# Peptides against a protein of PDB entry 9IZ0: the designs that were tried, part 29

Target 1, 345 residues: chain A of PDB entry 9IZ0
Amino acid sequence: ITCLGSNGHTYKQLVKGGNDDLRQDAVMEQVFEQVNGFLRSYRKTSQRNLSMRTYKVIPLALKTGVIEWVQDTIPLGEYLDSAHKVYHPKEWSLSTCRKLIAEKQMEDLETRLKVYDLVCRHYRPVFRHFFLESYADPVQWFTTQTNYARSTAVASVLGHVLGLGDRHGQNILIDKTSGEVIHIDLGIAFEQGKKLPVPECVPFRLTRDVVDGMGITGVEGVFRRCMEFTLETLRREEDSLLSVLEVLRYDPLFSWLISPLRRMKKQKMQLENFNQPESGNITTDASRDPKIQRNNVSGESEAERAILKVRQKLSSTLSVEASVGELIRIAQDPSYLALMFCGWS

## One batch from the design tools (peptide; aimed at target 1 P197)

Design b2_p15_1_s4 (made by RFdiffusion4, then SolubleMPNN; from b2_p15_1, 11 letters changed)
Fold by OpenDDE base, seed 3:
Structure b2_p15_1_s4 (fold): chain B 345 residues (1-345), chain A 15 residues (1-15)
Amino acid sequence: as target 1 above (345 residues)
Amino acid sequence: LEKVLEALERLLNAE
């Protein structure tokens, strides 16, 4: 929809209707604004303008609302699919790579690692070209690549701490003006990504293309340092962050659990996109409307478990450097990436 | 130009 503002400007807005929990997006955006307040309060993060990019979400009802259309953006996955065809026209198609990973999804780790390595050799990173194509001026190129690495570092720490899932290439936008990342569709949080049909086993998205966009230093430059400063800030503000999350414990409209409908929709999308024959009689016994007796007790117990996991992730038992080092290691580990959904690579 | 950009990357990554 295009709306004319009272200021005479036209604003594009995305109206989502049906099954998307826009209230969860709106709540996560509010958490990000609080975290952005913390990042502005500390010298190490404020001097680098570290922030989670936010967008406006106006929930109108339980499953309907208006989302701000973020102008001058492109989905990461859209850019990567286009760029890979241009820069590596002799390599395998993304569909071929996804098919090979999917065909081995039920195999052992050793077999999945061999297939993942094979796919990686025939589908090379291209995301560095985004910056080279978009910014002919060296200062703009360098500034936007730095902004990308900084923004990705903040999003990676927050994504880990809050347990953000579903970080596929269509849910990560790149701002074409600043190089910053914008995370959208925040309806999988607090490690509910581990409850997907293919469990998410990495702390955040740090695929080869995400790293390729960081330039020559990869993860060992701006990205690592900005992750460290972000995690240091979140550890200092642990009580403030936990207090924000405790307010959500008492929100009867906030869902700490991925909805069965959203799981089923993702499972169908995974099956449809890969032509796996419906060999399972999923008797859609759609007739059992499970009375969502949201036993308030079960929601509170899940909220408490989620908050405890956030506290554990903010633990000072390891140094900031050691914690960030381990997160970066796990996020890039082929033993984890090979287990991910074929649409994750 | 690439060497200047690489040197600038190293400088900003050292901060």
Scores: peptide ipSAE 0.021, ipTM 0.645, DockQ to the pose 0.014
OpenDDE base, seeds 1, 2, 4, 5: peptide ipSAE 0.018, 0.024, 0.019, 0.018; ipTM 0.573, 0.659, 0.566, 0.580; seed 2 fails the geometry check

Design b2_p15_2 (made by RFdiffusion4)
Pose (drawn by RFdiffusion4):
Parts: structure tokens; C-alpha cells; sequence
Structure b2_p15_2 (pose): chain A 304 residues (1-257, 299-345), chain P 15 residues (1-15)
């Protein structure tokens, strides 16, 4: 529902009747805003202008809340389906991949990796072409690319830290003229998903197409640097963060999918921010564990 | 069984 504005600008409101965890999304957005404040009160984490982008959430009811449909955007999942067909029509469709993996579900490890390798060899990455031929001449394109890399890196590090759940393309919105990513529908949090009926391996969203969209350079450069600066900044301001997560713990609103998984979850948050391992080594291991095909094969259908 | 686990997973993700 799109309304005008007194200043003359239209605002789009996405109302949802489905039982999306909009209250969890709201408190997560509050944490994200406070993180933006942390990144704001520091030298390195603000020269890059890095921020985990937040979209305003106004949940009137958990089942029937209303959120801000962000200014003109195309969701990642709804995108690169058309781009896949237009750019690579000869290669296989999502239908062949999907249920072919469906045949993979009951198979062993080697079979799952083999079929995944085959399908991934068939479906070359295509998201790299969104930033080309869409935005503008090269300066704006590069600004948008670095904005996407920075925002996705910060969002991914934060999601791994807070154990964010679903990370399909249907839950990612790319801005357009700016390039900052907006994660949507973050109902599953504090390590909720991996432990699904169907298990997962990847800690944060990192497909082949996503790393192809970061530019010619994969996730080694601006992405890793932004991730590691984010990790160090989050560690430096760790006490305030765990204070925020604690106040989340003691209220019965945040979903942690007497004693609760929230305690163990924040312990794992501390471990993830623990200074025992160098931050650079932590970022390296995170990139490896999110990029390796062996982990990616077991994730789920698609996710090429 | 695997199909039931898949449907449960999808329902949880959809919700």
C-alpha cells in the first residue's frame, strides 16, 4: 500500500497477514540500529561508512504486522531468476537443479557432493551482471558495488554472530541506486536453522552468485577487510553488545529457536567474538567455511 | 520420511 507524503514523497507499506516474526524482526532491527551507532562512534568503522542497514519495522501484531516496503528494490531471489534465463538460457533451469537435489536428499555424502558439483558446473554464476548495465557509468557502479560488499559483509558477520536464520534470496533486498543490502524476514535467529529438520552447513549467506556479485575479486579484499573491521569493532564494543543481548534474554519476546537456548546462544556469541583467535584468522576461517563447495552442497536445493 | 522432514522445514521457514 503506497501513500503520498506532505513533502511530496510516496512511502510504500508492506503489510503481512502471515505469521512472520515481525516482533523478532523489530528487536533485531533495534540491535542493528545500535550496531550502526557502534560503527558510527569509531574511526575505521565509519571512514568506510559501513553500516548494517535497517528497514523500519512497525509490528502492530506479530501475525499481522506492517513493515516499510523499502524504496525501489528488487529482491535477490526474485532477481537472478530472470537474469539466469536471459544471460544463460542454454544452461539448466532451476527445475533441473531443485528436485535433482531432491533426489540427493536421501543419498550419501559423496553422491550429494557429486550431484551438487554437476549442477554447479551447469549453472554458471549470473548475479555479477546486475551491477553492470543497470546503475550508471563506472563511478556510480563501483560505489554501488562497494556499498553492497560492505553492507553484505557487515550483515553476514552480524548474522553469524547472532545466528540469523533464513538467508535465501527471497530474504535479501538489493537497494539499486545505492547498493546497500537489506536483509528481510530475520525471524529465525540465535542459531535457529542449522538445526532444522533439514540441516545446513553455511553460517551466513554466501553462494557462488553472491560472491560473483561482489566483483571480479571474490570475497578477498573489500569484503574480508570490511568483515574483519566489523569483527574488531564488535569485539571492542563487546560489553555493550552483550548488555543489549542480555536485555533481550530476560524479556519473553525474542525468539531463541527458565533455561533457554538464549544463554548458550550468547555464550556462542562471546566465543565468536573471543580474542583467543586473531580476528584476521577468524575472518579467513569464516570465508573458507562459507565458500567451500563441500559445505555448500549439503545446504539445500538451489543455493548455487 | 524425508519428504515430511522437507515439508516441516519449509513450513518453519515460511513462518
Amino acid sequence: ITCLGSNGHTYKQLVKGGNDDLRQDAVMEQVFEQVNGFLRSYRKTSQRNLSMRTYKVIPLALKTGVIEWVQDTIPLGEYLDSAHKVYHPKEWSLSTCRKLIAEKQMEDLETRLKVYDLVCRHYRPVFRHFFLESYADPVQWFTTQTNYARSTAVASVLGHVLGLGDRHGQNILIDKTSGEVIHIDLGIAFEQGKKLPVPECVPFRLTRDVVDGMGITGVEGVFRRCMEFTLETLRREEDSLLSVLEVLRYDPLFSWLGESEAERAILKVRQKLSSTLSVEASVGELIRIAQDPSYLALMFCGWS
Amino acid sequence: EAEEELEETEELLEE

Design b2_p15_2_s1 (made by RFdiffusion4, then SolubleMPNN; from b2_p15_2, 9 letters changed)
Fold by OpenDDE base, seed 1:
Structure b2_p15_2_s1 (fold): chain B 345 residues (1-345), chain A 15 residues (1-15)
Amino acid sequence: as target 1 above (345 residues)
Amino acid sequence: EVEKRLKEAEKLRAS
């Protein structure tokens, strides 16, 4: 929809109706705005204009809301799929890569690593070309690539600390003007991604294409340093961040658990991406309601557990540099990436 | 889209 604002400007908005709980997105955006306050107050982050890019979410009902239309953006996954076809037309299709990884999901780690390596050799990184295509001026190119590395660093630290899940290439927008990342569909937080049919095992998305966008220095340039400054800021503001999360503990609109409906929808989307219709009469015996023992872990006990995990992630037991170094290592580890639905790009 | 942007970027670099 397009709305006319009281200021006479027209705003394009996305009306989202259906099974997506926009209240979760709205709450996470409020947390990001508070964190952006901390980043603005700290010299090392403020001097670099470090922020999590936010978007306006207005929940209208339990399953309906209005989302700000972020202008001049593209989903990372959409860009990458199109760019791979252009720059590597002789390499494997994204569908072929997905199929091969899927066919081996139930195999051992060694087999999954071999398939992941094979896919990586036949689907090479291209995301550096986004900046080379979009910016003819060398200063604009360098500035936008720097903004990308900075925004990705902030999002990586926040994604780890808040346990953001479902960070696939369609849930990460790239701003074509600034080069900054915008994270969308925030409905999986506080490590609920580990409860997905394909468990998330990385702290944030740091795939080969995400790194390729950082340019020649990869993670060892602006990205690592901006992760360190962001984590240093969050450790400094730990009590303030925890106080914000404690307010959410009592928000009846916030779900600390992934909804069974979202879990089933993601399970179906994972299965439907594998079921090209071979015409086999699979009688959907819908009758196996797995007695998910609702461990009636009160929503309060899950909130408390989530907050305790945030506190543990902000622990000063390791230096900022050591903590960031370990996060970067884990996020790039093939033994974790090979277990992901799309860990190669 | 990418191919179009490449052609546009190549034009901008040639000008």
Scores: peptide ipSAE 0.036, ipTM 0.574, DockQ to the pose 0.017
OpenDDE base, seeds 2, 3, 4, 5: peptide ipSAE 0.000, 0.018, 0.034, 0.000; ipTM 0.288, 0.379, 0.526, 0.283

Design b2_p15_2_s2 (made by RFdiffusion4, then SolubleMPNN; from b2_p15_2, 9 letters changed)
Fold by OpenDDE base, seed 3:
Structure b2_p15_2_s2 (fold): chain B 345 residues (1-345), chain A 15 residues (1-15)
Amino acid sequence: as target 1 above (345 residues)
Amino acid sequence: EVEEKLKLAKEIRES
């Protein structure tokens, strides 16, 4: 829809209806605004303008809401798919890569690593070209690439700490003006992504293309340092962050569990993305609910476990540098990336 | 253009 604001400006808004509970997205955006307060209060993060980019979410009902249409953005996946065809026209198609990974999904780690390596050799990173082609001015190019690395660092720390899942290329927008990342579809939090048919096994998305966008320094520049400053800020504000999350424990509108409907939708999307669209009526007879034992873990017990995991991730047992180093290592580990739906780009 | 961008990126990394 397009709304005329009281200021005379027209705003495009996405109305989501039917199957998505936007209350989780709205709550996560509120958590990010609080975290942005902490990042503004701390000198090391404030001096670098570190923030999680937010967008407005207005839940209207259980399955209906209005989302801000973020202007001048492109989904990361949409850019990568187009750019790969331009810069590497002799390499494999994304559909070929997806098919090969899917065909080996049930195989051992060694076989999956061999297929992942093969796919990586036939599908090279291209995301550096976004910055090179979009910004003719060298200062704009450097500024936007720096903003990308900074925003990705903040989003990576928050993604790990809050256990944000489903961070695929369609859930990450790139702002064409600033180079900043905007994370959308925040309905999988507190490690609920590990309950998907293809489990999320990385702390955040740090694939080859995500790194290629950081330029020649990769992770060993602005990105690592901004992760360190962000984690240092969150450790300092641990009690404040935990207090914000404790409010959500008592919010009857917030679900610490992935909703059955959202789980089924994400399951279908994962399966449909693995299956080529053979035009066959896959009557997914919904009757074979694998009896995943609903351990009736009360929503309260899942909230308590989630808060305990956040506290554990904020622990000072390791230095900030050691903790960030380990997170970067795990997020880039082929042994995890080979297990993902799209770990190569 | 790309070389100038790479040079600038190097200069700012070294600063």
Scores: peptide ipSAE 0.039, ipTM 0.540, DockQ to the pose 0.014
OpenDDE base, seeds 1, 2, 4, 5: peptide ipSAE 0.024, 0.005, 0.000, 0.000; ipTM 0.606, 0.288, 0.311, 0.255

Design b2_p15_2_s3 (made by RFdiffusion4, then SolubleMPNN; from b2_p15_2, 11 letters changed)
Fold by OpenDDE base, seed 4:
Structure b2_p15_2_s3 (fold): chain B 345 residues (1-345), chain A 15 residues (1-15)
Amino acid sequence: as target 1 above (345 residues)
Amino acid sequence: DVLKKLEEAEKIRKS
């Protein structure tokens, strides 16, 4: 839909209807706005204009809402799929790579690492081309690449601390004007991504293409330093951040658990990305309801565990530099990326 | 070799 604002400007808006609980997205955007307050208050982060890019979410009903249409954006995964076809037309398709990784999903780590390496050799990074194609002016190129590295660093720290899941290339938008990343579909938080059929094992998305977009320095420079400053800010504001999360503990509209519907939808999307329609009458006996072990862990106990995990991630036991170094290491580790649904790009 | 089997399987899929 298109709405006329009170300022006389016309805004495009996305109306989502269906099974997506936009209340989780709206709450996470409110948490990001609070964190943006902390980033503005702290000298090291404010001097760099570090922020989590936010978007407006207006939940209208349990399953319906209006989302701000983020203008001039592209999903990272859409850009990467298109760019790989242009720059590496002789390499494997994204569908081929996905199929190979999935066919080996139940194999041992050694086999999965070999498949991941094979996929990586046949699907090379291209995200550097986004900046080279989009920005002919060297100052604009450098500014947008810097904004990308900064925004990715903030999103990576926040994504780790809040345990954001579902960080695939379709849930990360790139602003074509600023180079900033915009995280969307925030309904998998507080490490609920580990409960998915393909568990999320990385703290945030730092795949080869995500790194290739940082330019010649990769993670070593703007990205690492901005992660350090962001984590330092969040550690200083730990009590403030925990107080914000405690308010959400008592919000009856916020779900600390992944909904069975979202879990099933993601599982179905994972399966549908593998099923080319071979016309075979596979009577999928849908009757095996996986016994949801309703561990009768009260919703309060899950909120308490989530807050405790946030506190643990903000612990000053390791230096900021050591903590960021370990996070970057884990996020790039082939032993974790090989376990992911799409860890190669 | 797992790699060789995967490369053979991919050749079979492209043919």
Scores: peptide ipSAE 0.007, ipTM 0.482, DockQ to the pose 0.033
OpenDDE base, seeds 1, 2, 3, 5: peptide ipSAE 0.000, 0.000, 0.000, 0.000; ipTM 0.261, 0.242, 0.255, 0.372; seed 2 fails the geometry check

Design b2_p15_2_s4 (made by RFdiffusion4, then SolubleMPNN; from b2_p15_2, 9 letters changed)
Fold by OpenDDE base, seed 4:
Formats: sequence, C-alpha cells, structure tokens
Structure b2_p15_2_s4 (fold): chain B 345 residues (1-345), chain A 15 residues (1-15)
Amino acid sequence: as target 1 above (345 residues)
Amino acid sequence: SVEERLKEALELRKS
C-alpha cells in the first residue's frame, strides 16, 4: 500500500497477513531504538554514528500488521545470487550448493567440512562488486563501504548479545543509498535459532560474502573496531539493557520462545529450498507432534534464562578486544559454517 | 506502551 504522511510525503508500506507475529519484530525494533540511545550517548560510538538501522512495525492484529517499506534496499541474498551469475557464470548455482550441503546434513563434521570447502571453491565471494557497481564516485564508494562495515559491526554485536537467529541473506537488507545493513524478520531471538531443524552455531552472519563487502581489509579495520566500540558501549550500559529486557519479561505480547508455527514454517522453507521431491504418501500423521517434552519450564524461566545469557555475553571476564576477536573467529570458522544452512555466502 | 514502560524503567535506574 501507499500512504500519505502528515508531512505530505508518500510512503510505501508492506501489509503482511498470515502466520508471522509482527509483535516480536516491533518489540525487537524498540530494543534497537534503546540500544541506539546508548550508542548515541557514548563518545566512541556517537563519533562514528554507530546505530542499528531500524524500521517501523505496526502490529494490527495477532497475525497482521504494516511494515515500513524500506526504500532503496535489496536483500543481501538477492544481490549475491544475481552477482554470482554475472561475475562467476561458470560456477555452481545457489541451488546446487544448497543441495550438496543438504545431502550431507546428517554426515559427520569431516564430510560436512569437505562439502563446504567444495561448495566454497565453486561459489566464490562477489559482494565487493555491490560497492564497485553502485558508486562511481570514490568518496561515495568509501563512505558507503564504511557505513556497511559499521552497520554490520553493530548488527553483529547486537545480534550476538540478543541471540538473533535466522540471519540468512533474505533477512538482511542492504540500503543502496547508505550502504547500511537492515535486519528484518526479528522473530527468532534469545538463541531460539539453536532450536531450528538446522541449528544456528555462529554468533552472527560473517560469511565470505559478508566479509568481501568490507573491502581489502576484510574484518581487520572498521568492522573489528566498530564491534569493539559497540560491545564496550553495551557492557557499560549492561544494567540499562537488562532493565529493557526485564520490561519485556512482563510483556504478555512478547514471546521468549519460538512459536511451533514459525519452527514448522522454517522447516518447510528449508525442505522447499532443497527441491526434495515430495515422495508421495507422507501421511502427515500430525498426531506425531514429536513429544517436545514440554519441560514445564514456565515462560518466566525461559525469560530468566534469556536475560542470564545476555548478562553472560556482556561479561567483562575477557577484554573487549579478546571477546570481539573470539566472536569474529567463531563466526568465520568453517567448522561452524559447514553446519549452517547457507554458510558459504 | 512498551516504549513508555522502557522509558520509565530507564528513568527509575537513573534515580
């Protein structure tokens, strides 16, 4: 839909209907706005204009809402699929890579690493071309690449601390004007991504293409330093951030757990992306809901565990530099990326 | 709102 604002400007808006609870997204955007307040208050982050890019989410009903259409954006995964076809037309298709990784999903780590390496050799990074194609002016190119590295650093730290899941290339938008990343579909938080059929093992998305977009320095420069400053700010504001999360503990509209519907939808999307032929008589005996041992862990106990994990991630036991160094290492480790749904790009 | 409750919780911690 297109709405006329009170300022006389026309805004495109996306109306989502269906099974997605936009309340989770709206709450996470409010947490990001509070974190942006902390980033503006701290000298090291404010001097760099560090922020998590936000978008407006208006939940209208349990399953319906309006999302701000982020203008001049492209999903990272859409750009990468298109760019790989242009720059590497003799390499494997994204579907071929996905299929090979899926076929080995149940194999040992050594086999999965071999397949991941094979996929990586046949699907090379291209995201540097986004900046080279989009920005003919060297100052604009440098500014947008810097904004990309900065926004990715903020999103990486905040995504780790809040345990944001489902950080695939379709849930990360690139602003074509600023180069900033915009994270969407925030309904998998507080490490609920580890409960997915393909568990998330990395703290944030730092795949080869995500790094290739940072230019010749890769992670060593703007990205690492901005992660350090962001984590230093969040550690300083630990108490403020925990108070924000405690308000959510008592919010009856906020879910600390992944919904069974979202889990099933994600599982279905994973299966559909693998072009596994529907072998016929899957009698969906829907009655074999795997006995998820509803450990009667009250919703309060899951909120308490989530807050405790946030506190643990903000611990000053390691230096900011050591903590960021370890996060970057883990996020790039083939032993984790080979376990992911799409760890190669 | 959640935002108002967040502001109140942050104000209560500054006092």
Scores: peptide ipSAE 0.013, ipTM 0.524, DockQ to the pose 0.017
OpenDDE base, seeds 1, 2, 3, 5: peptide ipSAE 0.010, 0.012, 0.012, 0.011; ipTM 0.457, 0.515, 0.472, 0.512

Design b2_p15_3 (made by RFdiffusion4)
Pose (drawn by RFdiffusion4):
Structure b2_p15_3 (pose): chain A 304 residues (1-257, 299-345), chain P 15 residues (1-15)
Amino acid sequence: ITCLGSNGHTYKQLVKGGNDDLRQDAVMEQVFEQVNGFLRSYRKTSQRNLSMRTYKVIPLALKTGVIEWVQDTIPLGEYLDSAHKVYHPKEWSLSTCRKLIAEKQMEDLETRLKVYDLVCRHYRPVFRHFFLESYADPVQWFTTQTNYARSTAVASVLGHVLGLGDRHGQNILIDKTSGEVIHIDLGIAFEQGKKLPVPECVPFRLTRDVVDGMGITGVEGVFRRCMEFTLETLRREEDSLLSVLEVLRYDPLFSWLGESEAERAILKVRQKLSSTLSVEASVGELIRIAQDPSYLALMFCGWS
Amino acid sequence: STFNSTKRIEEYLES
């Protein structure tokens, strides 16, 4: 539902009747805003102007809340389905990949990796082309590319830290003229998903297409630097963060999918921010564990 | 429209 504005600008409101965890999304957005404040009160984490982008959430009811449909955007999942067909029509469709993996579900490890390798060899990455031929001449394109890289890196590091759940393209919105990413529908949090009926391996959203969209350079450069600066900044302001997560713990609103998984979850948060390992080594291991095909094969259908 | 676990389970059962 789109309404006008007194200043003359229209605002789009996305109202949901489905039982999306909009309250969890709201508290998560509050944490994200406070993180933006942390990144704001520092030299390195603000020269890059890095921020985990937040979309305003106004949940009147958990089942029937209303959120801000962000200014003109095309969701990642709804995108690069048309781009896949237009750019690579010869290659296989999503239908062949999907349920072919469906045949993979009951198979062993080697079979799963083999079929995944085959399908991934068939379906070349295509998201790289969104930032081309869409925004503007090169300066704006590069600004948009670095904005996407930064925003996705920060969102991914924060999601791994807080154990964010679903990370399909249907839960990612790319801005357009700016390029900052907005994660949507973050109902599953604090390591909720891996432990699904169907298990996962990847800690944060990193497909081949996503790394292809970061530019010619994969996730080694601006992405890794932004991730590591984010990790160090989050560690430096760790006490305030755990304070925020603690106040989340003691209220019965945040979903942690007496004693609760929330305690162990924040302990894992501390471990993820623990200074025992160098931050650079931590970022390196995170990139490896998110990029390796062996982990990617077991994730789920698609996710090329 | 968004992706969630329920939909993923349903797709798995359809498979």

Design b2_p15_3_s1 (made by RFdiffusion4, then SolubleMPNN; from b2_p15_3, 11 letters changed)
Fold by OpenDDE base, seed 5:
Structure b2_p15_3_s1 (fold): chain B 345 residues (1-345), chain A 15 residues (1-15)
Amino acid sequence: as target 1 above (345 residues)
Amino acid sequence: GFFSPEKLLKEVEEL
């Protein structure tokens, strides 16, 4: 929908209707705005303009709302698919890679690692080209690549702490103006990504292409240091962050569990992405809501478990450097990436 | 660590 603002400007708005928990997206965006307050108050993060990029979600009803259309963005996965065809036209297609990984999904870790390594050799990183193509000026190139590494670091720490799932290349937008990442579709949080048909085993997305976009230093330098400063800020503001999450515990409309319908929709999208080459907008018609009597008592116990896991992730038992070092190691470990739906790119 | 491939496989079988 296009809305005319009171200022005479036209704004594109995405009206999302159906089984998607737009209230969960709106709540997670409110948590991100509070975290952005903490990042602005702390010298080490404020001096670097560290923030989680947010978008406006206006819930109109329980299952309907208006999402701000983020201008001048591209999905990471859309850019990567196009760029791989241009820069590596003799390598395997994304569909070939997906097929080979899927055919081995039920096999042992050793077999899955062999197939993952084979796919990685036939599908090489290209995301560095986004910055080289878009920015002819060396200062703009350096600034946008730095903004990318910074925003990815904030999103990686915050995504780990809040247990954000479903971080595939279509749910990560790149801002073409700033180089910053924008995370969308936030309806899988608090480690509910482990309940997906292909369980999420990494703390955040740090695939070879995500690293290639950081330039020659990869994870070393801007990314690692910005993760450290972000985690240091969140540890300092632990009580404030937990107080924000406790307000959600008493929200009767916040879902601490992945809905069976959302799980089924993600399962279909995973299966359909094996069989169809082009993502046509499948408007899945609103099939009749099974009235799941959500016993309020089960939601409160899940909220308590989620808040406890957040507190555990903010624990000062390890240094910030050791904690970030381990998160970066795990997020890049082939033994985890080989288990993912798309861990090679 | 928070992540072990073997623990993740077990946690997934228990869900």
Scores: peptide ipSAE 0.017, ipTM 0.496, DockQ to the pose 0.048
OpenDDE base, seeds 1, 2, 3, 4: peptide ipSAE 0.000, 0.009, 0.000, 0.009; ipTM 0.336, 0.457, 0.329, 0.437

Design b2_p15_3_s2 (made by RFdiffusion4, then SolubleMPNN; from b2_p15_3, 9 letters changed)
Fold by OpenDDE base, seed 5:
Formats: sequence, structure tokens, C-alpha cells
Structure b2_p15_3_s2 (fold): chain B 345 residues (1-345), chain A 15 residues (1-15)
Amino acid sequence: as target 1 above (345 residues)
Amino acid sequence: GFFNAEKLIKEFEEL
């Protein structure tokens, strides 16, 4: 929809209706705003302007709301598919790669690693070209690539700590002006991505294209250090962050579990993305609401387990450097990426 | 040119 503001400006807004709990998105955005407060208060993060990019979510009812349309953005996956056709026209299509991975989805790890390696050799990274195409000025190119690495580092730490799921290339927007990442569709959090039909087994998205966008230093530059400073800030503010999450424990409207409907919708989208190569905006009106009796007692126990996992991820048992080093290693490990829906790009 | 900028900022963010 397009709304005329009281200031005379026209705003594009996305009306989202159906089975997606926009209250979960709104709550996660509120958590990100609090975390952005911590990042602004700490010298090492404030000097680098580290923040999680947020967007406005206004829940209107249980299953309806208005989302701010983030202007001047492109989905990462949309850019990568288009750029790959331009820069590597002799390589395999995204549909061919998806098909080969899907055909081996039920096979052993060794077979899945072999097909993942084969796909990787026939589908090379291209995301560095986003910055090279967009900026003729070397200072703007460098600033935007730095902003990308910084924002990806913040999002990676927060994504791990909060257990954000469903981090595919369509749920990660790139700001074409700043190079910053914007994470959308936050309805899979607190490790609920492990309950998807294809379980998420990486702490955050750090695929070859995500790394290619960081430039020649890859993860060993701005990205690693900004992850370290972000994790140091979150460890310092652990009690403040846990207090924010405890307020959500008592919100009767927040769901700590993936809804069966959302899981089924994601299953259908995964199956459709394997069977149809064409980008159709399928607004599936699933008009049959199964009466989910929310047993409140089960919600409190899952909230407590989620908060305990957040506390465990903020543990100072390992140094910040060792913790970040292990997260980066796991996020890039072929043994995990070969198990993902799209771990090669 | 470009190769030196990422190294220089690696050095500048370590200060």
C-alpha cells in the first residue's frame, strides 16, 4: 500500500496478512533497538557505528500488520542470481545447483560433501561485483564494502545469540546506498530453525558469496574484529539483554516456538523452490486456522530454555577471539554448509 | 590502489 503522511510525503508500506506472526518480527526489532543502545554506549562499537539495521513493524491484529518498505534495497539472493548469470554465464544455473543438492538430501554426509564441492566448482562467488558495479569512486566503494562487513558482523553475532533462523538470501536485504544488510522475516528465532524440514546447522549465514562481498581480506578483516567488539558488548550487557528477554517471557502474544503453520509454509516454499525455477510471488491464502490451544505452561518452559541458551552463548568460558574464531569456522565448514538448503552461495 | 585500502584500514582499526 502507499500511505500519505501528515508531512505530505508518500510512504510505501507492505501489508502482510496470513500465517506470519508480525508480533514476533516487532518483538525482535524491539530487541535489536535495545541492542543498538548497548552498541552506542560502548566505545569500541560506537566508534565504528555498529548497529543492527531495523525496520518498522506495526502489528494491527494477531496475523496482520504493516511493515515499513525498506527503500533502496535488494534481496541478496536476487542480486546473486542476476550477477551470476552475467559474470559466469557458462556455469550452472541456480536451479541446476538446487536440484543436485536436493537429489542427495537423504544421502550420507560423504555423498553430500561430494555434491556440494561439485556445485561450488560450477557456481563461483560473484558478490564482490555488487560493490564494484555500484561505486566508481574508490572511497565510496571502500566505505560501502566496510559498512557491509560491519553490518554483517553485527547481524552474525546477534543472529547466533538470539538463534535467528530462516536466513536465506531472500530474507537478507542489501542497502544499495550504504552496503548494510537488513534482516527481514524474523519469525524464526531461539534455535527454532533446527525444527525446519531442512534443519539450520550454522550459527549464521557465512556462505562463499557473503564472504566474497567482504573483499580481499574476507573474514580476516573488518568482519572478524566487528564480530569480536559486538560479542564483547553483548557479554558486558548480558544482564540487560536477559532482562529484555524476560519481559518477552511474560508477553502472552509472543511465541517461543515455530508455529506448525509457519513450518508447513516453509516446507512448501522449500519444495516449490526445488520444483519450479520461476520467481512467482505466491501469496498462498491458507484460510484454515487450526485451533492451536496454546498451553501457557509449555510456553514458559520454552522461554526459559531459550533464555538459558542465550546466557550460554554469552558465556565468558572462552575468550571473545576464541568464541568468534569458532563461530566463523563452523559457519564456513563444508560439513555444515553441505547440509543446508543453499550453502554454496 | 585498491589492495592498499583494505590493509590500511585493517591497520587503522587495530589502533
Scores: peptide ipSAE 0.011, ipTM 0.394, DockQ to the pose 0.014
OpenDDE base, seeds 1, 2, 3, 4: peptide ipSAE 0.000, 0.000, 0.000, 0.000; ipTM 0.320, 0.343, 0.318, 0.220; seed 1 fails the geometry check

Design b2_p15_3_s3 (made by RFdiffusion4, then SolubleMPNN; from b2_p15_3, 11 letters changed)
Fold by OpenDDE base, seed 1:
Structure b2_p15_3_s3 (fold): chain B 345 residues (1-345), chain A 15 residues (1-15)
Amino acid sequence: as target 1 above (345 residues)
Amino acid sequence: GFFSPEKLVELVKEL
């Protein structure tokens, strides 16, 4: 919809109707705005304008709301698919790569690593071209690539700490003006991504294309340093961050668990991306409601566990540098990326 | 390309 604001400006707004709880997104955006306050308060993060890019979410009802239209954005996955066809027209299609990874989902780690390596050799990174194509001016190129690395660093730390899931290339927007990342669809948080049909094994998305966008220094430049400064800030503000999360513990509208509907929907989307419609009558025997024993773990006990995990991730047991180093290692580890739905790009 | 408003609405319906 397009709304005329009281200021005379027209705002494009997305009305989301459906089974997705926009309250999760709205709450996570509120947490991000509080974190942005912390990042503004500390010299090391403020001097670099470090922030999590936010968008306005207005929940109207259960499963209905209005989302701000983020203008001048493209999903990372849409850019990468288009750019890969241009720069590597002789390499495999994204659909071919997805199919090969899927066909091996039930195989051992060694087999999955071999298929992942094979896919990686036939689907090379291209995301550096986003900056090279979009910014002919060297200053704009450098600025936007720097903003990308900075925003990705903030999102990576915050995504790890809050346990953000479902970080696929369609849920990460790139701002074409600033080069910053915008994370959308925030309804999988507090490590609930580990409960997906394909469990998330990485702390954040740091695939080869995500790294290729950082330029020649990759993770060892602006990205690592900005992760360190962000984690240092979050550790200093641990009590403030935990206090914000404790407020959510008492929000009856906040779900600390992945909704069964969202889990089923993600399962269906994963299956439909593999089934080209051969016109075979797959009678969806929708009748097997697996009696998932609702272990009546009170929503309170899941909130407490989530907050405890956030506290553990903010622990000063390791240095900031050691913690960031380990996160970067795990996020790029082929043994984890080979297990992902799309770990190669 | 930019998501058309229509395609973003479709993606949000498909989400």
Scores: peptide ipSAE 0.000, ipTM 0.360, DockQ to the pose 0.069
OpenDDE base, seeds 2, 3, 4, 5: peptide ipSAE 0.000, 0.000, 0.000, 0.009; ipTM 0.351, 0.339, 0.360, 0.337; seed 5 fails the geometry check

